Peptides against a protein of PDB entry 4Z5W. Designs and how they scored, part 61

Target 1, 305 residues: chain A of PDB entry 4Z5W
Amino acid sequence: IPDVFLELNKLWYFSAQSNLFNGEMPRSLSNSRSISLLSLRNNTLSGQIYLNCSAMTNLTSLDLASNSFSGSIPSNLPNCLRLKTINFAKIKFIAQIPESFKNFQSLTSLSFSNSSIQNISSALEILQHCQNLKTLVLTLNFQKEELPSVPSLQFKNLKVLIIASCQLRGTVPQWLSNSPSLQLLDLSWNQLSGTIPPWLGSLNSLFYLDLSNNTFIGEIPHSLTSLQSLVSKENAVEEPSPDFPFFKKKNTNAGGLQYNQPSSFPPMIDLSYNSLNGSIWPEFGDLRQLHVLNLKNNNLSGNIP

## One batch from the design tools (peptide; made by RFdiffusion4, then SolubleMPNN)

Design b2_p13_8_s1 (from b2_p13_8, 6 letters changed)
Fold by OpenDDE base, seed 3:
Parts: structure tokens; sequence; C-alpha cells
Structure b2_p13_8_s1 (fold): chain B 305 residues (1-305), chain A 13 residues (1-13)
């Protein structure tokens, strides 16, 4: 990418996704006063990620996913006072979340999917201080760590939590009961155990629940039949979606489905590939907004309602 | 119910 962005003093949006750009980010781009949205996803950019946050006063969205960047996570990103959305997926940091992210009050959406992030306990302890954090994606990190169940963790404004395919141990964490605005939960493809907690049915905005491919035991909580978002069409206030798409990675070599917004997900309960027992509750018939109920590969018995 | 294949969510293909 040429170092010409100093002359582009009116540049608000720069998207150069899915190209063959290599080398470092231009210094003129890292010092752009005008740029609000920067997306360089799916290139071969390299070197250290550096942004001059004192210059980049208009930066609101940053997508650097699927690049060959090296080194540490930029600890100065919280100084970008308008930066809301960050996609650092597939950047191999081999690092912990910087402690400076405790001060990241502008942050609304963060993805580190498949970024070799370590220490989930430290990551969640830091990120809970981000009071405006609504979307958190940590898929394919923290390999074989324990999902912390510390009740002091609080994500009060969290709407989307995705921590899939981490081989995480532990239980469904009780601290999630402190997230009453949670709309989407994906904890699939882990080694989570215990029972599915009944308080999940109290998350009135929860319309997408994926607990598939874990080691859950016991009965399906009857409280899941009373999920308000699945009983009635609540006016899902279309909150501003993250400036990055979501992908459902199927276990088949077929391309993943792209979802541009969390509202584009079909209302779903997926409890498949666990060790759940007992009956299927007839009251699942009350979930008039439910599109997908997946209970396959469990130890369920009785009548199909 | 459309049995969508089991998969996990991410922000990259």
Amino acid sequence: as target 1 above (305 residues)
Amino acid sequence: PVLTGTGYLTTVE
C-alpha cells in the first residue's frame, strides 16, 4: 500500500479487503486524522501493528483480520477515543490481552477469533472493565484452559458472546447471569461439563444459544421453554451491529454461512452432541419464534412432543 | 425445524 494517505485529508472510509497487499501499514495511514473506518482484512500485511491514536481522532472501526502481523497487541489502542470495533481475527499474536484494555471505554465490539490469545481468566478480568462492550468473540483461543466461573465477573451490556472451539473446561459460568441483554451465546466445541443452568431461561433477549459439542449432563432446563425472545416477537431494536461479519464454520469443507448482523442469525437452540438425558419438554411448542431446535446425539428419552 | 449442521461462530472464513 503506497504512503499517500497524508494527501487524502478527506478520506473517511478505506476498504481494501481480500487483496494481495503486503509489507507494513503505511505511516501516513497510521497517522490519518480523517479516517473513520479502516478495513485491510484478508491481505498479507506484516510487521508490528502501530496506530498513532493521538492523530487518528476519527478512527471508529478497525479490521486487520487475516493478515501476517507480528508482535504484541497494540497496548495504546484505548487512546483511540472513538474506536468502537476491532477485528483482529487470524492475527497470530501469541499474547495476553493488554492491561491497558481496562480503560477501553469506547470499545463496543472485539474479535480475537483464532489469534493465539492466552490466559482467558486475565482476558475476561480485563475486558469486564469495558463498560460499552456488546460483542466479544474469542473463538479458537485459550486452548485447554478453564473457563473462569468467578461470580465477580460482570459484562452488564454484553449482547453477543462467542467463545467456541477453545477446548475449554469448566461449567457454564454463573457470571453470565449478570448479562441480562445477552442475545447470542456460543460456547460450542468445548469440553464444558455439569448441567445446563436454569438461569439461562431468564435471559429474556437470548434468541441464539449454541452449547453443542460439549460434555453437558442432566436434563434440559424447563426454563428454556420460557425464553421470552423465542415466545414473542419482541421488537429487536436493531442496535448498530459490529462492522465485521460473522461466519458459521460447518464441520464440512463447505463454505461457512456469512451473517452481517447478529439479527440475521436464525433463532436457535443447539444442545446437540452432549450427554443430556430426560424428556423433550412439550412446552418447546410455545417457542413460536424458534427456527432451529437441535437436540441430536444426546441420551434423551420418552415421547417426541 | 431446519437441521442446520453443527458448527461454531467466528469473524473470519
Scores: peptide ipSAE 0.489, ipTM 0.842, DockQ to the pose 0.449
Fold by OpenDDE base, seed 5:
Structure b2_p13_8_s1 (fold): chain B 305 residues (1-305), chain A 13 residues (1-13)
Amino acid sequence: as target 1 above (305 residues)
Amino acid sequence: PVLTGTGYLTTVE
């Protein structure tokens, strides 16, 4: 990428996704006063990520996903006072979340999916201080760690939490009950155990629940038949989606479905590939907004209602 | 379309 961005003093949006760009990010781009949205996704860019936050006063969205960047996660990003969305997926950092992210008050959406992030306990302890954090994606990190259950963890404004395919141990964490605005939860493809907690049915905005491919036991909580978002249409708050798409990765190499907004996900309960027992509650028939109920590969018995 | 098969969510293909 040429170092010409000083001359582009009116450039508001720069998208150079899915090209063959290599080398480092141009210094003039890292100092741009005009750029609001920057996407360099799916290239071969390398070196350290550096942004001059004192110069980049208009930066609101940053997508650097699927590049060959190296080094530490940039600790100065919280100084970018308007920066809301960050996608660092498929950048192999081999690092922990910086302590400076405790001060990241502008942050609304963060993805580190498949970025070799370590220490889930430290990551959650840091990110709980981000008061405006609504979307958190940590898929394919923290391999074989334990999901912390510390009740003091609090994500008051969290709407989307995805921590899938981490081989995480532990139980469904009680601190999630402190997130009453949660709309989407994906904890699939882990080694989570115990029972599915009844308090999940109290999350009135929860329309997408994926607990598939874990080691959960016991009965399906009856409280899941009373999920208010799945009973009635009225509470679909159109909130601003993150500036990055989501992908449902199927276990078959067939192309993942792309979803540009969390609201584009079908309302779903997926409890498949566990060790759940008992019957299917007839009251699942009250969930008039439910599109997908997946209970396959469990130990369920009785009649299908 | 019936979403057959378990999958997980990510922000990259």
Scores: peptide ipSAE 0.485, ipTM 0.841, DockQ to the pose 0.474
Fold by OpenDDE base, seed 2:
Structure b2_p13_8_s1 (fold): chain B 305 residues (1-305), chain A 13 residues (1-13)
Amino acid sequence: as target 1 above (305 residues)
Amino acid sequence: PVLTGTGYLTTVE
């Protein structure tokens, strides 16, 4: 990418995703006062990520996903006072979340999906201080770590939590009950154990639940049949979605489904590929908004209602 | 058994 952004003093939106750009990010781009939305996703950019947050006063969205950046996570990003959305997916940091992210009050949406992030306990302890954090994606990190269940963890404004395919151990963490606005939970493709907690059915906004491919045991909580978002069509407040799309990565070579907004996900309960027992509750019939109920590959018995 | 049909969410293809 040429170093010409100093002259582009009116540049608000720069999208150069899915190109063949290589080398470092231009210094003039890292110092752009005008840019609000920057997407360089799916290139071959390299070097360290550096943003001059004192200059980049209009930066609201940053998508650098799927690049060959190296080094540390930029600890100065919290100084970008308007920065709301960050997608750092598929950047191989091999790092922990910086302690400075405790101060990241502008942050609303964060993805580190497949970024070789380490220490989930530290990551969650840091990120809980981001009071405006609504979307958190940590898929394909923290390999074989334990998902912390510390009840003091609080993500009060969290709407989307995705921590899939981490081989995480532990149980469904009680601290998620402190997230009453949670709409989407994906903890699939882990090694989570224990029972599915009944308090999940108290998450009245939860319309998408993926606990598939874990080691859960016991019965399906009857409280899941009373998920209000699935019983009645509440007017989903069109909150501003993250400036990055979501992809459902199937284990088959079939292309991932792209979802531009969390609201575009089909209402779903996926508990498949566990060790759940007992019956299918007939009251799942009350979930009139439910599009997908996946209970396959469990130890369920009785009649199909 | 090859886990066919369940997928997880990411923010990249």
Scores: peptide ipSAE 0.492, ipTM 0.836, DockQ to the pose 0.841
Fold by OpenDDE base, seed 4:
Structure b2_p13_8_s1 (fold): chain B 305 residues (1-305), chain A 13 residues (1-13)
Amino acid sequence: as target 1 above (305 residues)
Amino acid sequence: PVLTGTGYLTTVE
């Protein structure tokens, strides 16, 4: 990418996704006063990620996903006072979340999907201080770590939590009950154990639940038949709209379905590939908004209602 | 055995 952005003093949106750009991000770009949305996703950019937050006063969205950047996560990003959305997916950091992210009050949507992030306990302890954080995607990190269950963790404004395919151990963490605005939860493709907690049914905005491919045991909580967002449309809370797409991928396939908005997800309960027992509750019939109920590959018995 | 028919969410292709 040429170093010409100093001349582009009116450039608001720069999207150069899915090209063959290599080398470092131009210094003029990292100092752009005009850019609000920067997307360089799916290139071969390299070097250290550096943004001059004192110059980039209009930066609201940053997508650097699927690049060959190296080094540390930029600890100065919280100084980008308008920066709301960050997609750092598929950047091999091999790092922990910087402590400075405790101060990241502008942050609303963060993805580190497949970014070799380590120490989930530290990550969650830091990110809970992001009071405006609505979307958090940490898929394909924290390999074989334990999902912390510390009740003091508080994500009060969290709407979308995706921590899939991490081989995480532990149980469904009770601190998620402190996130009453949660709309989407994906903890699939982990090694989570124990029972599915009944308090999940109290998450009145939860329309998408994926707990598939875990080691959950016991009965399906009857409270899931009372998920208000799946009973009626009236409880549709304001949708999170991060400036990055989501992809539903099979672990074995390079391809996936793209979803531009969380609203594009079908209302779903996926509990497949667990060790759940007992019956399918007839009251699942009350979930009139439910599009997908996936209970396959469990130990369920009785009649199909 | 290969687990089939399920997928997880991410933000990258």
Scores: peptide ipSAE 0.484, ipTM 0.829, DockQ to the pose 0.839; fails the geometry check

Design b2_p13_8_s2 (from b2_p13_8, 7 letters changed)
Fold by OpenDDE base, seed 1:
Structure b2_p13_8_s2 (fold): chain B 305 residues (1-305), chain A 13 residues (1-13)
Amino acid sequence: as target 1 above (305 residues)
Amino acid sequence: TVLTGTGFLTTVE
């Protein structure tokens, strides 16, 4: 990418995604005062990620996903006072979340999907301080770590939480009950155990629940038949609209289905590939907004209602 | 009720 962005003093939106750009990010770009939305996703950019936050006063969205950047996560990003959305998916950091991210009050949407992030306990302890955080994606990190169940963790404004395909151990964490605005939860493709907690049915905005491919036991909580967002349309809470798309993958090697907004996801309960027992509750018929109910590959018995 | 295959969500292909 040429180092000409100093001359582009009116440039508000720069998208150069899905090209063959290599080398480092231009210094003039990292010092741009005008840029609000920056996307360099799916290139071969390399080196250390550096942004001059004191210069980049208009930066609101940053997508650097699927690049060959190396080194540390830039600890100075919280100094970008208007920065709301960050997509750092598929950047091989091999790092922990910087401690400075506790001060990241502008942050609303963060993805580190498949970025070799380590220490989930530290990551969640830091990110809970981001009071405006609505979307958090941590898929394909923290391999074989334990999902912390510390009740003091609080994500009060969280709407979308995705921590899939980490082989995480532990149980569904009780601290998620402190996130009453949660709309989408994906904890699939882990090694989570225990029972599915009944308090999940109290999350009145939860329309998408994926707990598939874990080691959950016991009965399906009857409270899931009372998920208000799936019973009636009236409680359509404002949906999170991160500036990055989502992809649903069937496996690590398959192409994903693209979803531009969380609203594009069909209302779903997926509990497949567990060790759940007991009956399918007839009251699942009350979930008039439910599009997908997946209960396959469990130990369920009785009548199908 | 549509039974879909298992999968997981990411923000990249």
Scores: peptide ipSAE 0.523, ipTM 0.853, DockQ to the pose 0.470
Fold by OpenDDE base, seed 4:
Structure b2_p13_8_s2 (fold): chain B 305 residues (1-305), chain A 13 residues (1-13)
Amino acid sequence: as target 1 above (305 residues)
Amino acid sequence: TVLTGTGFLTTVE
């Protein structure tokens, strides 16, 4: 990418995704005063990520996903006072989330999906201080770590939480009950154990639940049959709109089905590939908004209602 | 074993 952005003093949106750009980000781009949305996703950009936050006063969205960047996560990003959305998916950091992210009050949507992020406990302890954080995607990180269950963790404004395919151990963490606005939860493809907690059915905005491919035991909580968002459309909370798309992948190597917005996901309960027992509750019939109920590959018995 | 009919969410193709 040429170093010509100093001349582009009115450039608000720069999307150069899915090209063959290599080398470092041009310094003039990292110092752009005008740019609001920057997407360089799916290139071969390299070097360390550096943004001059004192210059980039209009930066609101940053998508650098699927690049060959190296080094640390830029600790100065919280100084980008308007920066709301960050997609750093598929950047091999091999790092922890910077402590400075405690101060990231502008942050609304963050993805580190498949970015070799380590220490989930530290990550969640830091990110809970992001008071405006609505979307958090941490898929394909923290390999074989334990999902912290510390009740003091608070993500009050969290709407979308995706921590899939991490081989995480532990249980469904009770601190998620402190996120009453949660709309989408994906904890699939982990090694989570124990029972599915009944309080999960109290998340009145939860329309998409994926707990598939874990080691959950016991009965399906009857409280899931009373998920208000799946009973009625009337409680449609403000939809989270991160500036990055989502992909539903069957594996790490396959292309995913693209979803431009979390609201484009079909209302779903996926509890498949666990060790759940007992019956399918007839009251699942009350979930009139439910599009997908996936209970396959469990130890369920009785009649199908 | 390929798990058919399930998948996980990410933000990258």
Scores: peptide ipSAE 0.514, ipTM 0.849, DockQ to the pose 0.908
Fold by OpenDDE base, seed 3:
Structure b2_p13_8_s2 (fold): chain B 305 residues (1-305), chain A 13 residues (1-13)
Amino acid sequence: as target 1 above (305 residues)
Amino acid sequence: TVLTGTGFLTTVE
């Protein structure tokens, strides 16, 4: 990418996704005063990620996913006072979340999917201080760590939580009951155990629940038949979606089905590939907005309602 | 094991 962005003093949006750009980010780009949206996803950019946050006063969205950047996560990003959305997926950091992210009050959407992030306990302890954080994607990190169950963790404004395919141990964490605005939860493809907690049915905005491919036992909690978002067509306030798409992947090597926003997901309960027992509740028939109920590969018995 | 019909969410292909 040429170092010509100083001349582009009116540049608001720069998207150069899915090209063959290599080398470092131009210094003129990392000092741009005009740029609001920057997307360089799916290139071969390298070196250290550096942004001059004192110059980049209009930066609101950053997508650097699927690049060959090296080094640490930029600890100065919280100084970008308007930066809301960050996609750092498939950047191999081999790092912990910086402590400076406790001060990241502008942050609304963060993805580190498949970025070799370590120490989930520290990550969640830091990120809980981001008061405006609504979307958190941590898929394909924290290999074989334990999902923290510490009740002091609080994500009050969280709407989308995705921590899939981490081989995480532990239980469904009780601190999620403190996230009453949660709309989408994906904890699939882990080693989570215990029972599915009944307080999940109290999350009135939860329309997408994926707990598939874990080691859950016991009965399906009856409270899931009372999920208000699946009973009634509530006016889903079109909240500003993250400036990055989501992909539902069947495996790490296949292409994913693209979803441009969380509201594009079909209303779903996926409890497949567990060790759940007991009956299917007839009251699942009350979930008039439910599109997908996946209970396959469990130990369920009795009649199908 | 390939779990047919199940998948997980990411922000990249």
Scores: peptide ipSAE 0.522, ipTM 0.849, DockQ to the pose 0.879
Fold by OpenDDE base, seed 2:
Structure b2_p13_8_s2 (fold): chain B 305 residues (1-305), chain A 13 residues (1-13)
Amino acid sequence: as target 1 above (305 residues)
Amino acid sequence: TVLTGTGFLTTVE
């Protein structure tokens, strides 16, 4: 990428995704005062990520996903006072989330999917201080760590939580009950155990639940048949979705189905590939908005309602 | 076992 962004003093949106750009991010781009949205996703950019937050005063969205960047997560990003959305997926950091992210009050959407992030306990402890955080994606990190269940963890404004394919141990954490606005939860492809907690059915905005491919036991909590978002068509408040798409991947190597916003996901309960027992509740018939009920590969018995 | 029909979410292909 040429170092010409100093002359482009009116450039608001720069998208150069899915090209063959290599080398470092140009210094003039890292100092751009005009850029609001920056996407360099799916290139071969290298070096350390550096952004001059004192210069980049208009930066609201940053997508650097799927690049060959190295080094630490930029600890100065919280100084980008308007920065809302960050996609750092598929950047091999081999790092913990910086302590400075406690101060990241502008942050609304964050993805570190498949970024070799370590220490989930520290990550969640830090990120809970991001009062405006609505979307958090931590898929393919924290390999074989324990999902913290510390009740003091609080994500009050969280709408989307995705921590899939981490081989995480532990249980469905009680601190998620402090996220009453949660719309989408994906904890699939872990080693989570215990029972599915009944309080999940109290998350009135939850329309997409994926707990598939874990080690959950016991009965399906009857409270899931009363998920309000699946009983009645609530007006999905089109909250501003993150500027980055989501991808549903059948495995790590498969192409993903793209979803531009969380509201484009079909309403779903996926509890497949667990050790759940008991009956299928006939009251699942009350979930008139439910598109997908996946209960396969469990120990369920009785009649199909 | 190939987990057919079960997929997880990411923000990258």
Scores: peptide ipSAE 0.519, ipTM 0.848, DockQ to the pose 0.889

Design b2_p13_8_s3 (from b2_p13_8, 5 letters changed)
Fold by OpenDDE base, seed 4:
Structure b2_p13_8_s3 (fold): chain B 305 residues (1-305), chain A 13 residues (1-13)
Amino acid sequence: as target 1 above (305 residues)
Amino acid sequence: PVLTGTGYLTTTE
């Protein structure tokens, strides 16, 4: 990418996704006063990620995903006072979340999906201080770590939580009950154990639940038949709209379905590939908004209602 | 055995 952005003093949106750009991000770009949305996703950019937050006063969205950047996570990003959305997916950091992210009050949507992030406990302890954080994607990190269950963790404004395919151990963390606005939860493809907690059914905005490919035992909580967002449309809370797409991928396949908005996800309960027992509750019939109920590959018995 | 028929969410192609 040429170093010409100093001349582009009116450039608001720069999207150069899915090209063959290599080398470092131009210094003029990292100092752009005009750019609000920067997307360089799916290129071969390299070097250290550096943004001059004192110059980039209009920066609201940053997508650098699927690049060959190296080095540390930029600890100065919280100084980008308007920066709301960050997609750093598929950047091999091999790092922990910087402590400075405790001060990241502008942050609304963050993805580190497949970015070799380590120490989930520290990550969650830091990110809970982001009071405006609505979307958090941490898929393909924290390999074989334990999902912390510390009740003091609070993500009060969290709407989308995706921590899939981490081989995480532990149980469904009770601190998620402190996120009453949660709309989407994906904890699939982990090694989570125990029972599915009944309090999940109290998350009145939860329309997408993926707990598939875990080691959950016991009965399906009857409270899941009372998920208000799946009973009626009237409880549709404001949808989170991060400036980055989501992809539903099979663990074995490079390809996936793209979803531009969380609203594009079908209302779903996926509890497949667990060790759940008992019956399918007839009251699942009350979930009139439910599009997908996946209970396959469990130990369920009785009649199909 | 290879688990099939399910997928997880991410933000990369």
Scores: peptide ipSAE 0.488, ipTM 0.831, DockQ to the pose 0.840
Fold by OpenDDE base, seed 5:
Parts: sequence; C-alpha cells; structure tokens
Structure b2_p13_8_s3 (fold): chain B 305 residues (1-305), chain A 13 residues (1-13)
Amino acid sequence: as target 1 above (305 residues)
Amino acid sequence: PVLTGTGYLTTTE
C-alpha cells in the first residue's frame, strides 16, 4: 500500500479487503486525521500494528483481521477516543489482553477470534471495565483453560457473547446473569459440564442460545420455554450492529454462512451433542418465534410433543 | 434452510 494518505485529507472510508497487499501499514495511514472506517481484512500485511491515536481523531472502526501482523496488541488503542469497533480475528498475537483496555470507554465491539489470546480470567477482568462493550467474540482462544465463574464479573451492556471452540472447562458462569440485555450466547464446542442453569430463561432478550457440543447433563430447564424474545415479536430492539460480519463455521469445510448483523441470525436453541436426559417440554410450543430447536445426540426420552 | 449440523460463530471466513 503506497504512503500517500497525507494527500487524501477528505478520505472518510478506506476499504481494501480481500486483496494481495503485503508489507507494513503505511505511516501516513496510521496518522490520518480524516479516516473514520478502516478495513484491510484478508491481506498479507505484516509488522507491528501501530496507530497514532492523537492524529487519528476520527477513527471509529478498525478491521485488520486475517493478516500476518506480529508483536503485541497495541496498548495505546484506548487513546483513540472515538474507536468503537475492532476486528483482530486470525492475527496470531500469542498474548494477553493489555491492561490499558480497562480504560477503553469508546469500545462497543471487539473480536479476537482465532488470535492465540491467552488467560481468559485476565481478559474478562479487564474487559468488564469497558462500560460500552456490547459485542465480544473470543472464539478459538484460551485452549483448555477454565471459564471463570467469579460472581463479581459484570458485563451490564453485553448483547453478544461468543466464546466457542476453546475446549474450555467449567460450568455456565453465574456472572452472565448480570447481563440482562444479552441477545446472543454461543459457548459451543467446549468441555463445559454440569447442568444448564434455570436462570438462562430469565434473559428476556436472549433469542440465540448455542450450548452444543459440550458435556452438559440433567434435564433441559423448563425456564427455557418462557424466553420472552422467543414468545413474542415486540422486543426486537434494532441496535447498531458491529461493522464486521459473523460466520457460522460448520464442522464440514463447506462454506460458512455469513451474517452481516446479529439480527439476521435465526432465533435458535441448540443443545445438541450433550448428555441431557428427560423429556422434551410440550411448552416449547409456546416459543412462536423460534426457528431452530436442535436437541440431537442427547439421552432424551419419552414422546415428541 | 434448516441449519443442519452443529457449528460455532466467528468473525472470519
């Protein structure tokens, strides 16, 4: 990428996704006063990520996913006072979340999916201080760690939480009950155990629940038949989605479905590939907005209602 | 389309 961005003093949006760009990010780009949205996703860019936050006063969205960047996670990003969305997926940092992210008050959406992030306890302890954080994606990190259940963890404004395919141990964490605005929860493809907690049915905005491919036991909580978002249409608050798409990766290498907004996900309960027992509650028939109920590969018995 | 098969969510292709 040429170092010409000083001349482009009116450039507001720069998208150069899915090209063959290599080398480092140009210094003039890292100092751009005009750029609001920057996407360099799916290239072969390298070196350290550096942004001059004192110069980049208009930066609101940053997508650097699927590049060959190296070094530390930039600790100065909280100084970018308008920066809301960050996608650092498939950048191999081999690092912990910086302590400076406790001060990241502008942050609304963060993805580190498949970025070799370590220490889930430290990550959650830091990120709980981000008061405006609504979307958090940590898929394919923290391999074989324990999901912390510390009740003091609090994500009051969290709407989307995805921590899938981490081989995480532990139980469904009680601190999630402190997130009453949660709309989407994906904890699939872990080694989570115990029972599915009844308090999940109290999350009135929860329309997408994936607990598939874990080691959960016991009965399906009856409280899941009373999820208000799945009973009635009225509460679909159109909130601003993150500036990055989501992908549902199937275990077969067949192309994942792309979803540009969380609202584009079908309303779903997936409890498949566990060790759940008992019957299917007839009251699942009250969930008039439910599109997908997946209960396959469990120990369920009785009649299908 | 009936989403057959368990998958997980990510932000990359």
Scores: peptide ipSAE 0.482, ipTM 0.840, DockQ to the pose 0.473
Fold by OpenDDE base, seed 3:
Structure b2_p13_8_s3 (fold): chain B 305 residues (1-305), chain A 13 residues (1-13)
Amino acid sequence: as target 1 above (305 residues)
Amino acid sequence: PVLTGTGYLTTTE
C-alpha cells in the first residue's frame, strides 16, 4: 500500500479487503486524521501494528483480520477515543490482552478469533471494565484453559458472546446471568461440563444459544421453553451491528455461511453432541420464533412432542 | 436454508 494517505485529507472510509497487499501499514495511514473506518482484512500485511491514536481522532472501526502482523497487541488502542470496533481475528499474537484495555471505554465490539490469545481469566477480568462492550468474540484461543466462573465478573451490556472451539473446561459461568441483554451465546466445541443452568431461560433477549459439542449432563432446563425472545416477536431494536461479519464454520470443508449482523442469525437452540438426558419438553412448541432446535446426539428419552 | 451442520461462530472465513 503506497504512503499517500497524507494527501487524502478527506478520506473517511478505506476498504481494501481480500487483496494481495503486503508489507507494513503506511505511516500516513497510521497518522490519518480523517479516516473513520479502516479495513485491511484478508491481506498479507506484516510488521507490528502501530496506530498514532493522538492523530487518528476520527477512527471508529478497525479491521486488520487475516494478516501476517507480528508482535504485541497495541497497548495504546484505548487512546483512540472514538474506536468502537476491532477485528484482529487470525493475527497470531501469542499474547495476553493488554491491561490498558481496562480503560477502553469506546470499545463496543472486539474479535480476537483465532489470534493465539492466552489467559482467559486475565482477558475477562480486563474486558469487564469495558462498559460499552456489546460484542466479544474469543473463538479458537485459550486452548485447554478453564473458563472462569468467578461471580464478580460483570458484562452488563454484553449482547454477543462467542467463545467457541477453545477446548475450555469448567461450567456455564454464573457471571453470564449478570448480562440481561445477551442475545447470542456460543460456547460450542469446548469441554464444558455440569448441567445447563436454569437461569439461561431468564435471559429474555437470548435468541441464539449454541452449547453443542460439550460434555453437559442432566435434563434440559424447562426454563428454556419460556425464552421471551423466542415466544414473541419482540421488536429487536436493530442496534448498530459490529462492522465485521460473522462466519459459521461447519465441520465440513464447505465454506462457512456469512452473517453481516447478529440479527441475521436464525433463532436457534443447539444442545447437540452432549450427554443430556430426560424428555423433550412439550412446551418447546410455545417457542413460535424458534427456527432451529438441535438436540441430536444426546441421551434423551420419552416421547417426541 | 436449514443450518443442518453443527459449527461454531468466528469473524473470519
Scores: peptide ipSAE 0.482, ipTM 0.838, DockQ to the pose 0.455
Fold by OpenDDE base, seed 2:
Structure b2_p13_8_s3 (fold): chain B 305 residues (1-305), chain A 13 residues (1-13)
Amino acid sequence: as target 1 above (305 residues)
Amino acid sequence: PVLTGTGYLTTTE
């Protein structure tokens, strides 16, 4: 990418995703006063990520995902006072979340999916201080770590939590009950154990639940049949979605489905590939908004209602 | 058994 952004003093939106750009991010781009949305996703950019937050006063969205950046996570990003959305997926940091992210009050949406992030306990302890955090994606990190269940963890404004394919151990964490606005939970492809907690059915906004491919035991909580978002069509408040798309990766080489907004996900309960027992509750029939109920590959018995 | 049926969410292709 040429170093010409100093002259582009009116540039508000720069999208150069899915190209063949290589080398470092231009210094003039890292110092752009005008840019609000920057997407360089899916290139071959390299070097360290550096943003001059004192200059980049209009930066609201940053997508650098799927690049060959190296080095540390930029600890100065919280100084970008308008920065709301960050996608750093598929950047191999091999790092912990910086402590400075405790101060990241502008942050609303964060993805580190497949970024070799380490220490989930520290990450969650830091990120809980981001009071405006609504979307958190940590898929393909923290390999074989334990998902912390510390009740003091609080993500009060969290709407989307995705921590899939981490081989995480532990149970469904009680601290998620402190997230009453949670709409989407994906903890699939882990080694989570214990029972599915009944309090999940108290998350009235939860329309997408993926607990598939874990080691859950016991019965399906009957409280899941009373998920209000799946019983009645509440007007989903069109909150501003993250400026990055989501992808559902199947374990098959079939291309991932792209979802531009969390609201575009089909209402779903996926509990497949666990060790759940007992019956399928007939009251799942009350979930009139439910599009996908996946209970396959469990130890369920009785009649199909 | 190859888990053919479920996918997980990411923010990249």
Scores: peptide ipSAE 0.486, ipTM 0.836, DockQ to the pose 0.847

